# Peptides against a protein of PDB entry 3ESW: the designs that were tried, part 79

Target 1, 322 residues: chain A of PDB entry 3ESW
Amino acid sequence: NNIDFDSIAKMLLIKYKDFILSKFKKAAPVENIRFQNLVHTNQFAQGVLGQSQHLCTVYDNPSWHSIVLETLDLDLIYKNVDKEFAKDGHAEGENIYTDYLVKELLRYFKQDFFKWCNKPDCNHCGQNTSENMTPLGSQGPNGEESKFNCGTVEIYKCNRCGNITRFPRYNDPIKLLETRKGRCGEWCNLFTLILKSFGLDVRYVWNREDHVWCEYFSNFLNRWVHVDSCEQSFDQPYIYSINWNKKMSYCIAFGKDGVVDVSKRYILQNELPRDQIKEEDLKFLCQFITKRLRYSLNDDEIYQLACRDEQEQIELIRGKTQ

## One batch from the design tools (peptide; made by RFdiffusion4, then SolubleMPNN)

Design b2_p15_8_s4 (from b2_p15_8, 11 letters changed)
Fold by OpenDDE base, seed 4:
Structure b2_p15_8_s4 (fold): chain B 322 residues (1-322), chain A 15 residues (1-15)
Amino acid sequence: as target 1 above (322 residues)
Amino acid sequence: DEIKKLRELIKKLQE
């Protein structure tokens, strides 16, 4: 009896696809109840949900993409990408070109475009006066600052002239295209939008211990790649745990297609207690939000994303960046 | 050529 292995394989693939798709069907009443109870009773869960409602969708704005692309020196960027790509002897059309693009965007953003702002310069004394600035605290935005999704304004006094300088912490990435300065939050926010504006699959990674960065899905590497605009870092997930010796508890990635606990990618040593939520509840939460984000996708899209998710989970378990 | 497609997409987004 010649076992038609091809037929069996096809049947198994169909059944597997159906099984995967079944997981992404509309949530059962019990799952909805669990979700509601979790977000109402657990502050960390509520925070993750709140972040997902913003970060998963905010960057999918075609109008913003146009503004970004009009603002960047695309000629310089592509000139540099083409130069570096050619040096390494790659043929045109290879998926690796996008990795070169992201690397150049990291360079361009840090070296040519955006500025780190620990303290603002004094508005009265002018440039290079940040050393004279003393923090007085934070306050709410004024009427003008509020137009640009500003949650907090840091207040500084100049030790030289005594004047007050405001440093609004803008969350509007379009405003950041104008201001060209900030800390990790502003850097990551605008850089996430920049990467999205090039049509890339990007996630915003939130670390509980006051850092944020991006992940880019490399079609060449066929995985999520660590990207930190502040550090001009590409595929160096170890920099926090190893180079900085940073202690961390949670790293959560937020993208249009899902929310993923990526802590295992970045927390290689010095792990802090993960006591904010039960591991099972966090897993459930991320899966539930991911499921909701995919409700409008077709079966093929859902299946492809599920395969990607599975590959990522395997990577995270093995601790090997492929 | 995905690169060409990306460049074309970028151009279209700039129109």
Scores: peptide ipSAE 0.017, ipTM 0.458, DockQ to the pose 0.016
Fold by OpenDDE base, seed 3:
Order: structure tokens, then sequence, then C-alpha cells
Structure b2_p15_8_s4 (fold): chain B 322 residues (1-322), chain A 15 residues (1-15)
């Protein structure tokens, strides 16, 4: 009996599609109860939910995208992208162009656009005076700083002139287009918006151990790609665990279409205890939030995203076979 | 292990 493998494959795909679509239907009452209990009883779960409510939607702002595109030197960016793309030829297809774009945006952002700020320059003494700055602590924002979603302000005293310089930690990415400086939080926040402004699928990755970065979905590579604006890093998920020897417990990716535990991509060694939540509860939480984010999508969109999710889960389980 | 095999199969069927 010649097993028609093609027929079986088609039937399996149909059944799988139906099964996937069934999972993305409105949550059952029992799932809602489980979710509510989890976020009310587990602080880590509450934190993930709180972050998802902001990070999954905040960057989907067309007005912000316009402001970004008007602020960046698009002529320079596309000139450089076109130049690098032309060197490699058209043999790899049009989808690779986006990878070149992201690489150029990383270069442009770090080298031409944004500045790392360990300590601010003295407002009185001018540029390159950060070496003279002594931290005095942090305080709440003033009335002006509060306009730009500022949670805290770092205070510095100049050892040379004695004046106080304020370094507000702005969370408004549009304000960061003006200030052009910050640490990993400001870098990742603005760079996430920049990538989104080019119409890319982007996730914000939160690490519990005080670092943040991006992922973008490469159509060429057909996977989520690590992107760190601070490091000008493209597809180097190992830099934290291996190069920095960083100890980590959780990496959670937040995007418009889902929340995903991506810890396995980045935590390659020096794993800290994952004791903040049960693994099954974290999995449930991420899936539940993801399901909610997809409630307005049609069956085809849900299925396509679910296929992408499954591919990512396979990748995360197998490790990079590359 | 069976779930992994099924996922691998699904991946192959999607390619």
Amino acid sequence: as target 1 above (322 residues)
Amino acid sequence: DEIKKLRELIKKLQE
C-alpha cells in the first residue's frame, strides 16, 4: 500500500491549522481564572504583564514613525545600504536588503546619531567634561522633565565649577531623538522605535539582570535576529553569556504580536536560578498574553504567526545548528 | 520526545 505521504502531509497541515486556530479562540473561563490568579499572586508575572501592556503597543505609533524618519539622515542611510547591497550582488534576493538596512542602522545609530552617557557633561563647562562629574544620587523629575515620561533624574556635581547637572532618564523616545544620549535603556528604547519606523517586525528584549536589546524578524534568515544597538551587534546572541560572561536568568521578548521567553537564545552559560515563577506558569503567561494580542487578527494571520512561533520554538529547543 | 518529533515533522511539512 503506497502511503501517499503528500496526502497525509496535507491532512496533517489542515488538522494542525484547525488545532492552532482553536488555541487562539477566546480564552476559556478556566484560563482567565488561571491568568488572574497568576498575575495577582506572582510578582514576576505581574511585571511581565505590566511590561507587555507598554512595550507590545507603544512603538506602533505612525506619528512617531514619521518623526523618526524626518529626523534620521535617510539619504546617508540608504546610500550606505545600497552600496553594501550592490557589493554582494542580487544573487541572494531582495529579502537580504533588510538585513543590510538593519546593519546600517546599527552603524549609523552608534557612530553618527546617539551617544553613550555614563556621566553627563557639565552644563556649564561644556563638552567632554564628564570626567569632572561626581554623582550625588537620583531624584524625581521636575515639571519640565515630567512632560517626557521621566521616572528618575540622576544628579551630578561638577568638580571644576561646582554646578549641578541633571541627567533625566527619559522614557519618551521622541525626547531621545532630541537628547541623543543615554544608557542601554534609552538606546534600546529609541532604536526599537527606529526599527519599527522602517516597518520591521521588532521585539524589545528585557533581561532581568539589567540589560535590554532588540530582535527583528529577518525575512532573509527566516528567524528572529539578535540586535543590540549599544554594541552595534547583529546576530550575536552569545555576546552576553560568552563574551561578557554575564550571568542571566530570564530574557523576555515583547512585540506587537506576542510575548516570548527567549532565554534559551541568550543564556548559553552562567545561568542563574529561574526561581521567580514556575516554568509552566511562565509559558502559560506568555501564551495567554500572546493570545490576547492576536484577538483582532484573522485566521490566516493567526496561522502564519503560529507557524513562525513554532519555528522559533523548534530553534530554541535545538539550539542554533548553525 | 513525541511532541518534539511532531514539531519537527510539522516544520518539515511547512518547508
Scores: peptide ipSAE 0.010, ipTM 0.484, DockQ to the pose 0.237
Fold by OpenDDE base, seed 1:
Structure b2_p15_8_s4 (fold): chain B 322 residues (1-322), chain A 15 residues (1-15)
Amino acid sequence: as target 1 above (322 residues)
Amino acid sequence: DEIKKLRELIKKLQE
């Protein structure tokens, strides 16, 4: 009996596709109960859910994308990208152009567009006066500041003139296009929106130990790539654990198509106890939220994303972030 | 182990 290996292969592929698709069907009643119990009893799970409700969808705003593209110096950006691409890019294929774009956006954002703000300049004394600023504490937003999704305002007194300067911690990324200053939160928030505005697949990565960054899906490298706007860093996931010797417990990536525990990509040494949630419960939570985010997608889209997810999981297990 | 084998097989079949 000539075993038609091609027919068997086709049948196996169909059955595999059906199996993968079956995992993304509506949650069973038992899974819904498990999810509800988890988010009601575990504070870390509740935090991940709360972040997903905002970070997974907020950057998918076409009006914001238009405002970003109108605000950036696109002529300068594309001139620099074209210059770097012309040197070596043609030999590597067309997909590498997007990597050059992300690298230029990192340069442009840090060098030309946005500013790091440990302390604000004095509103009265002008530029380069932050050294004279003494923190007085934090308070809630006033009526004007509250218009721009501001939860906290840092208050500073100038040692030279005695005037008070307010530093609102805005969460509205459109307001950040105006203010052009902040710390890791403001940097990552606006830079995530910038990358999304170019039509890129981007995730927001939250680290429990007070840092945030991005991941970009490179079509050239065919994987998720570490991107830190604060550090002007591309594909250097080791910088936190190795270069900074930072201790970390959790890194969670939030994107439009899913929530993923990416801790294995970034926590290479000095791992802190992962005691906030059971590993199986965290895995369940991320999968459950991911399923919900994909409910409107067709079978082919679900299958393609599932294949991408599987490749990422293999990479995370093998430690091949080299 | 069977799931890993199946994944490897599927990867080869998609090439």
Scores: peptide ipSAE 0.012, ipTM 0.472, DockQ to the pose 0.282
Fold by OpenDDE base, seed 2:
Order: sequence, then structure tokens, then C-alpha cells
Structure b2_p15_8_s4 (fold): chain B 322 residues (1-322), chain A 15 residues (1-15)
Amino acid sequence: as target 1 above (322 residues)
Amino acid sequence: DEIKKLRELIKKLQE
């Protein structure tokens, strides 16, 4: 009896799809109870939930995307991308173009567009005066600063002129298009929006040990790729653990389609104790939030994303990211 | 060999 392998394959795919889709159905009452108990009893879980409520959706704003694209020098960006693509990209197919785009955006953002601000320049003395600035502490935003989702303002006194300079820590990425300065938080916030504005699939990665970066889903590489705007880094997840010798406990990625513990991608050595939540509870939490984010998607979208998730989990277990 | 072919077919259908 010639085994009809094509028929068997089709049946297996149907059954597998049904099985996967069954996992993304509306949460059972027991899961809802578990979720509520977890977020009410565990501070880390509360933090992850709170971040997901903002980071998973805030960058999916078409109005913001338009403002970004109107603000950037697109002619320069695409000129550089086309130039690099023309050298080597044709051999690798059209999907590699987005990798070149992300690499150029990293270059453009760091070199041409945004500035690192350890200390602000003196508002009175002008440019390159940050060396004269003494921190006095932090305070709440004033009425103007509050318009731009500012939680904290760092206060500095100029040693030369004695004037006070305010460095508001804006969370509004549109305001950051104007100010064009900040630290890792501002860099990652605006750069995440920039990547999203080009229609890319992007996640915001939060590290518990006070760093943040992005991940971009490369269609060429068929995986999530580390992207750090501060470092102009593409596909170098090892830089924190190895190059910086940074100790880390948690890295959580927040995207429109899911929340994922990506710690295994970045914590290669010097792992700190993961004592903030039980591993099973963190896994449950991320899956539960991810499930909620996908409630409006159709069966084909859910299935495709689930396949991507499985591939990522395999990658994270194998440690094969170069 | 048949199981390998089946896996390859499943993979192609997931692409």
C-alpha cells in the first residue's frame, strides 16, 4: 500500500494547526484567576504587565509614523541603503534590503540625528558646556514639561554662570524628535518608533539592570535580531554579557504581538539570581499577555505567529545566534 | 527516508 505521504502531511498540518489554535482561544476561567492572583501578589509580574500595557501598543500609531518619516532625511537614508544593497545585496535576494535599512537607520540615528546626553549643556552658556554642569537632583515636571509625558526632570547648575538647566526625561517620542538628545531610555524609545515607522516588526527589550534596546524581525535571517541604537549595534546580543561583562537577570521583549522572555539571548554569562518570580509563573505571564494581544487576529495570523514563536524558542534553547 | 520527506513537506507548507 503506497503510503500517500502528501495526504498524511496535509492531515498532520490540519491537526497541528487546530492544536496550535486551541492554545490561543479565549483564556479559561482558571487562567484568568491565575493571572489575577499573580499580578496582585508579585511585584515583578505587575511591572511586566504595566510595561506591556504601554510598550506593546504605543508605537503602533500611524500619525506618529508619519511625523517620523517627515522628520528624517529619507533621501539620505535610502541613498545609503541603496548604495550598500547594490554592493552585496542582490546576491542575497530582496529580503536582505530591510537588514541594510536597519543598519543605515542605526548609523543615521547615532551619527546624524540623535545625541547622547550624560549632562545637558548650559541653556545660558550654549553648546559644549556640559562639563560645567553640576547635578542638583531631580524633581517633577513643570506645566510645559508635563505635556510631553515627563515623569522626572534632572536639575543642573552651571558652574560658570550659576544658572539652572533642566533636563526633562521625556517619554513622548515625538518630543524626542525635537530635543534629539537623551540616554538609553530616550534612544531606545525614539529608535523603536523610527523602526516601526518603516513598517518593521520590532520589539522593545527591557533589561532589569537598567538598559533597554530593540529587536527587529529580519525576514532575511528569519529570526529576531538584536538592535541597539546607543551602540549602533546589529545582531550583537553578546555585547552586554561579554563585552561589557554586565551582570543581568531578566531581559523581556515587548511587541505588538507578544511578550517574550529573551534572557537566554543576552545573558550568556554573569547571570544574576532570577528570584523576582517563579520561572513557571513568568512563562505563564508572558504567554497570557501574548494570548491577549492576539485575540483580534485571525486563525492564519495566529498560526503564523505561533510558528515564529516556536522557532524563536528553539533558537533560544540552542544558543545558535551568531 | 519517508519520515524525513514528511518533515520537509511540513516545513515547506509552514513557509
Scores: peptide ipSAE 0.007, ipTM 0.439, DockQ to the pose 0.096

## One batch from the design tools (peptide; made by RFdiffusion4, then SolubleMPNN)

Design b2_p16_1_s1 (from b2_p16_1, 8 letters changed)
Fold by OpenDDE base, seed 2:
Structure b2_p16_1_s1 (fold): chain B 322 residues (1-322), chain A 16 residues (1-16)
Amino acid sequence: as target 1 above (322 residues)
Amino acid sequence: RKKFEELVKKLLEKLE
């Protein structure tokens, strides 16, 4: 009896695929009830949901991508990428080239394009006058600032001329292409859009302890790669816990295809209490939102993403980064 | 999954 092992293997793969796909079917009524109860009773869960409603979809805007690509010096960027790629001599093709692109975008963004703004320069005195600025507090946006999704405006008084300078905290990344300044929020917001504009798989990582960064899915490395525009950092997830000695409790990644607790990638030491939600409830929440984000995808797309998810979970458990 | 697919592929390759 020649066991057709090929036929058995194919059958097993089909059954396995079907099993995996069954997990991504429309949520059962009981899951919907659990979800609704969780987001209504747990503030952290509500916050994660609220962020997902924005961060998972806002950057998937083709019109914004066009504006970004028209704004950046693409000739300079690709010239530098080509130069670095040529130096490395790797014939590994397009996959590794994308890693070089992301590295150049980090360089370009920090060195040539965007500016860190701890305090604004005085609008009257001009450049390099931030040292003369005293914070007066924050207020709501005016009518003009409100056009650009501004939640708050920091107010500063110049000690030299006495004039007031407004630093609106814009959430519109297109406005940030104009202003070209901000803190970690503005940096990460615009840089996430920039990466997305190149057709990359990107996630926005929110840390509860007031930091934000990106992850890029490297086809070359076949994993999610830490990317921090503020630090010009590529694949250095340890910088917060180790280099900064930062204490952290939660890191949540938001992407078009899912919401993932990535805390294990970044919280290597100095872990703060995870007391905002039960671990089981957080896991459920992220999975539930992820399922919703994938409802429109076909079976093959769902299966491929589920394979990627499994690989990431294995990576996060094994702790084998570099 | 890729590992399983790879495993299955490897198994298939070994059975070839």
Scores: peptide ipSAE 0.016, ipTM 0.537, DockQ to the pose 0.079; fails the geometry check
Fold by OpenDDE base, seed 1:
Structure b2_p16_1_s1 (fold): chain B 322 residues (1-322), chain A 16 residues (1-16)
Amino acid sequence: as target 1 above (322 residues)
Amino acid sequence: RKKFEELVKKLLEKLE
């Protein structure tokens, strides 16, 4: 009997699509109970949920995107992107242009726009006076600082003039466009917004061991790409485990379309105990939150994202990350 | 075998 392979292919694709879509249906009562119990009893799960409620949606603000684009030197950025693209980008196709854009944004942000602040300069003595600053501790924000989503203010005394300088830890990324300084938290927060403002698919990656960075979905590379604004790093997920010899336990990525455990991409050696939650429960939690984030999407969007997710999982399992 | 490989290829293309 002549096997109609085209008919079989179509049938298999339909069945596969239906199977995938079935996983994204409304959660069963038993799953809701499991989720509630997990979040109620496990502190790590509570933390992941809390972060997802903020990080997955906060950057999807068109007003913020406009403010960012109005603030950045777009002429300089695109001039540099065009220059680099003209060297060899034409041979690789149009999709590579976005990779050049992200690389330039990394350069621009670190070299021209934002500043690392271990200690602030003295407000009285002026620039390059941070060496004279002694930490006195932290306190809550004042009335003005509270307007910009500030939870903590670091207090410093100048050893030279004796004046107090406040370093508010702002969480409002629009305020960071003004202050243009911070540590890894402020860097990653604002840089995530910057990438989102260019219409890119971006995730915020939280590492339990006190670091944060981004991932960008490259259409050219057809995968999630490591992006660290602090390090001006593109596609170097190994820098933490190998270059820094950092010990790590968890890396969780937060995006508008999902929450993903990306630990396997970054934890290449010196793995710390993963004892904060059962692996099955973490997997369930991330899937459950992801499912909720996709409730408003149509079947085709859900299917496309699910296919992308599957490719990422295959990548992570095979250890084919850079 | 060849036809089966072609089928698999088509399936993979649709999943990308």
Scores: peptide ipSAE 0.007, ipTM 0.490, DockQ to the pose 0.184
Fold by OpenDDE base, seed 4:
Structure b2_p16_1_s1 (fold): chain B 322 residues (1-322), chain A 16 residues (1-16)
Amino acid sequence: as target 1 above (322 residues)
Amino acid sequence: RKKFEELVKKLLEKLE
């Protein structure tokens, strides 16, 4: 009996594809009820949903991408990328070039483009005057600040001249191209947009314990790679748990194609209680949102993403974070 | 999924 193994393999692949695709069908009424109940009864779930509604789609704006590319020194960036790429003896067209691009973007962003702002400089006294600034508190945006998706304005008084300096916490990344300063929120927000503007596959990672960063999907490494613009860090997911000794409970990644609990990548020690939601409910929530984000995709796109998802889950279980 | 595809590929390679 010449078992046509090729035919069997093809049949198995077809059946497997169909099985995978079946998981991404429109949610059953029971799943919708579960989802609605979860987001109405659990604040953490509601927060994840709210973030997904913004972070999963906001950066997929072609107009913003154009503005970013017009604002950045692309000649400098690509010059540096090409230089570093050539040093390592890589041939043109290798997928690794994109990793060099991301590394240069990290360098460029931190060293040449954006500034960290613990306290603003005094508007009157000028540069390097932040040490003289005393926080007075926070207030709502004024009419001008509100145009740029500003939720909060930090108010500072200069101890030297007595003048008030406003530090609006802008959420409009286009405004951040102008201001070129902020904390982890502004850094991650604008840097996520920058990476997206180069056509990269990027996720925004939210940590419950007041930090945010990116993940970039490296085609060379064939995995999601930790990227922190604040730290100029590439593929160092351990920096928070190990280097900072940070205590963390949840890390959630938000991308155009899904929402993923990536806590296992970053929480290596000092894990805080995961008591905000049942683990099963969080898994359900992320899967449910992910399904919704993929409803418009074709079967091949869904299949490819599902393969990526499975690889990531295996990685997260095995702890193969470098 | 990649495991299955890889498994299927490996199976196919073994069957060739």
Scores: peptide ipSAE 0.021, ipTM 0.540, DockQ to the pose 0.085; fails the geometry check
Fold by OpenDDE base, seed 3:
Structure b2_p16_1_s1 (fold): chain B 322 residues (1-322), chain A 16 residues (1-16)
Amino acid sequence: as target 1 above (322 residues)
Amino acid sequence: RKKFEELVKKLLEKLE
């Protein structure tokens, strides 16, 4: 009896689809209770929930996308992308072109657009005066700074002129298009918005050990790709654990379609204790939030995203980028 | 075993 493997495969896919769709149905009362108890009793869970409420939706703003695209030198960007794309002699493929675009955006952002700010320049003495700046501490925003989602302002005194310079830590990415300076938080915030403005599927990755970066879903590579604007890094998830020898415990990715523990992608050595939450509770939390983010999607969209999620989980378990 | 592996491969390809 020639087993019709194609028929079996089709049947299994139908059953799998139904099974997946069943998981994304409205949460049962018991799941809601578990979720509520978890976020009220576990501080880490509350933090993940709080971050998801902001990071999963804030960048999906068409008005912001328009402002970004109007602010960037698109002619330069696409000129460079076209140039690099042409060098590799690749047949016209929309998917690989996007990888070149992200690489150029990394270059453009770091080299031409944004600036790293350890200490600000003196507002009185002008450019390249940061060496003369002494930190005095941090304070709350003033009335003007508070308009741009500013939680903290770092205060510096110039050793040369004695004047005070304020470095507000803005969380409004549109304000960052004007200021064009910051640290990892400002870099990642604005760069996430930039990538989103090009219609890309992007996640914000939060590391508990005070770093943040992006992931971009490459249609060419058919996987999530590490992207760090600070490092001009594309597909180098090992840079933190290996190159920096950084110790880490948690890396959580926040996107419009889900929240995912991506620690296994980045924590390759020097793992810190994961003692903030039980692993099963973290898994439940991420799945529960992801489920809520997908409530408005149709069955086909849910199924496609679930297939992508499964491939990512396989990748994370195997430790090999396929 | 080979047929099962082929089936799994086909399933994975369709899940991609």
Scores: peptide ipSAE 0.007, ipTM 0.487, DockQ to the pose 0.191

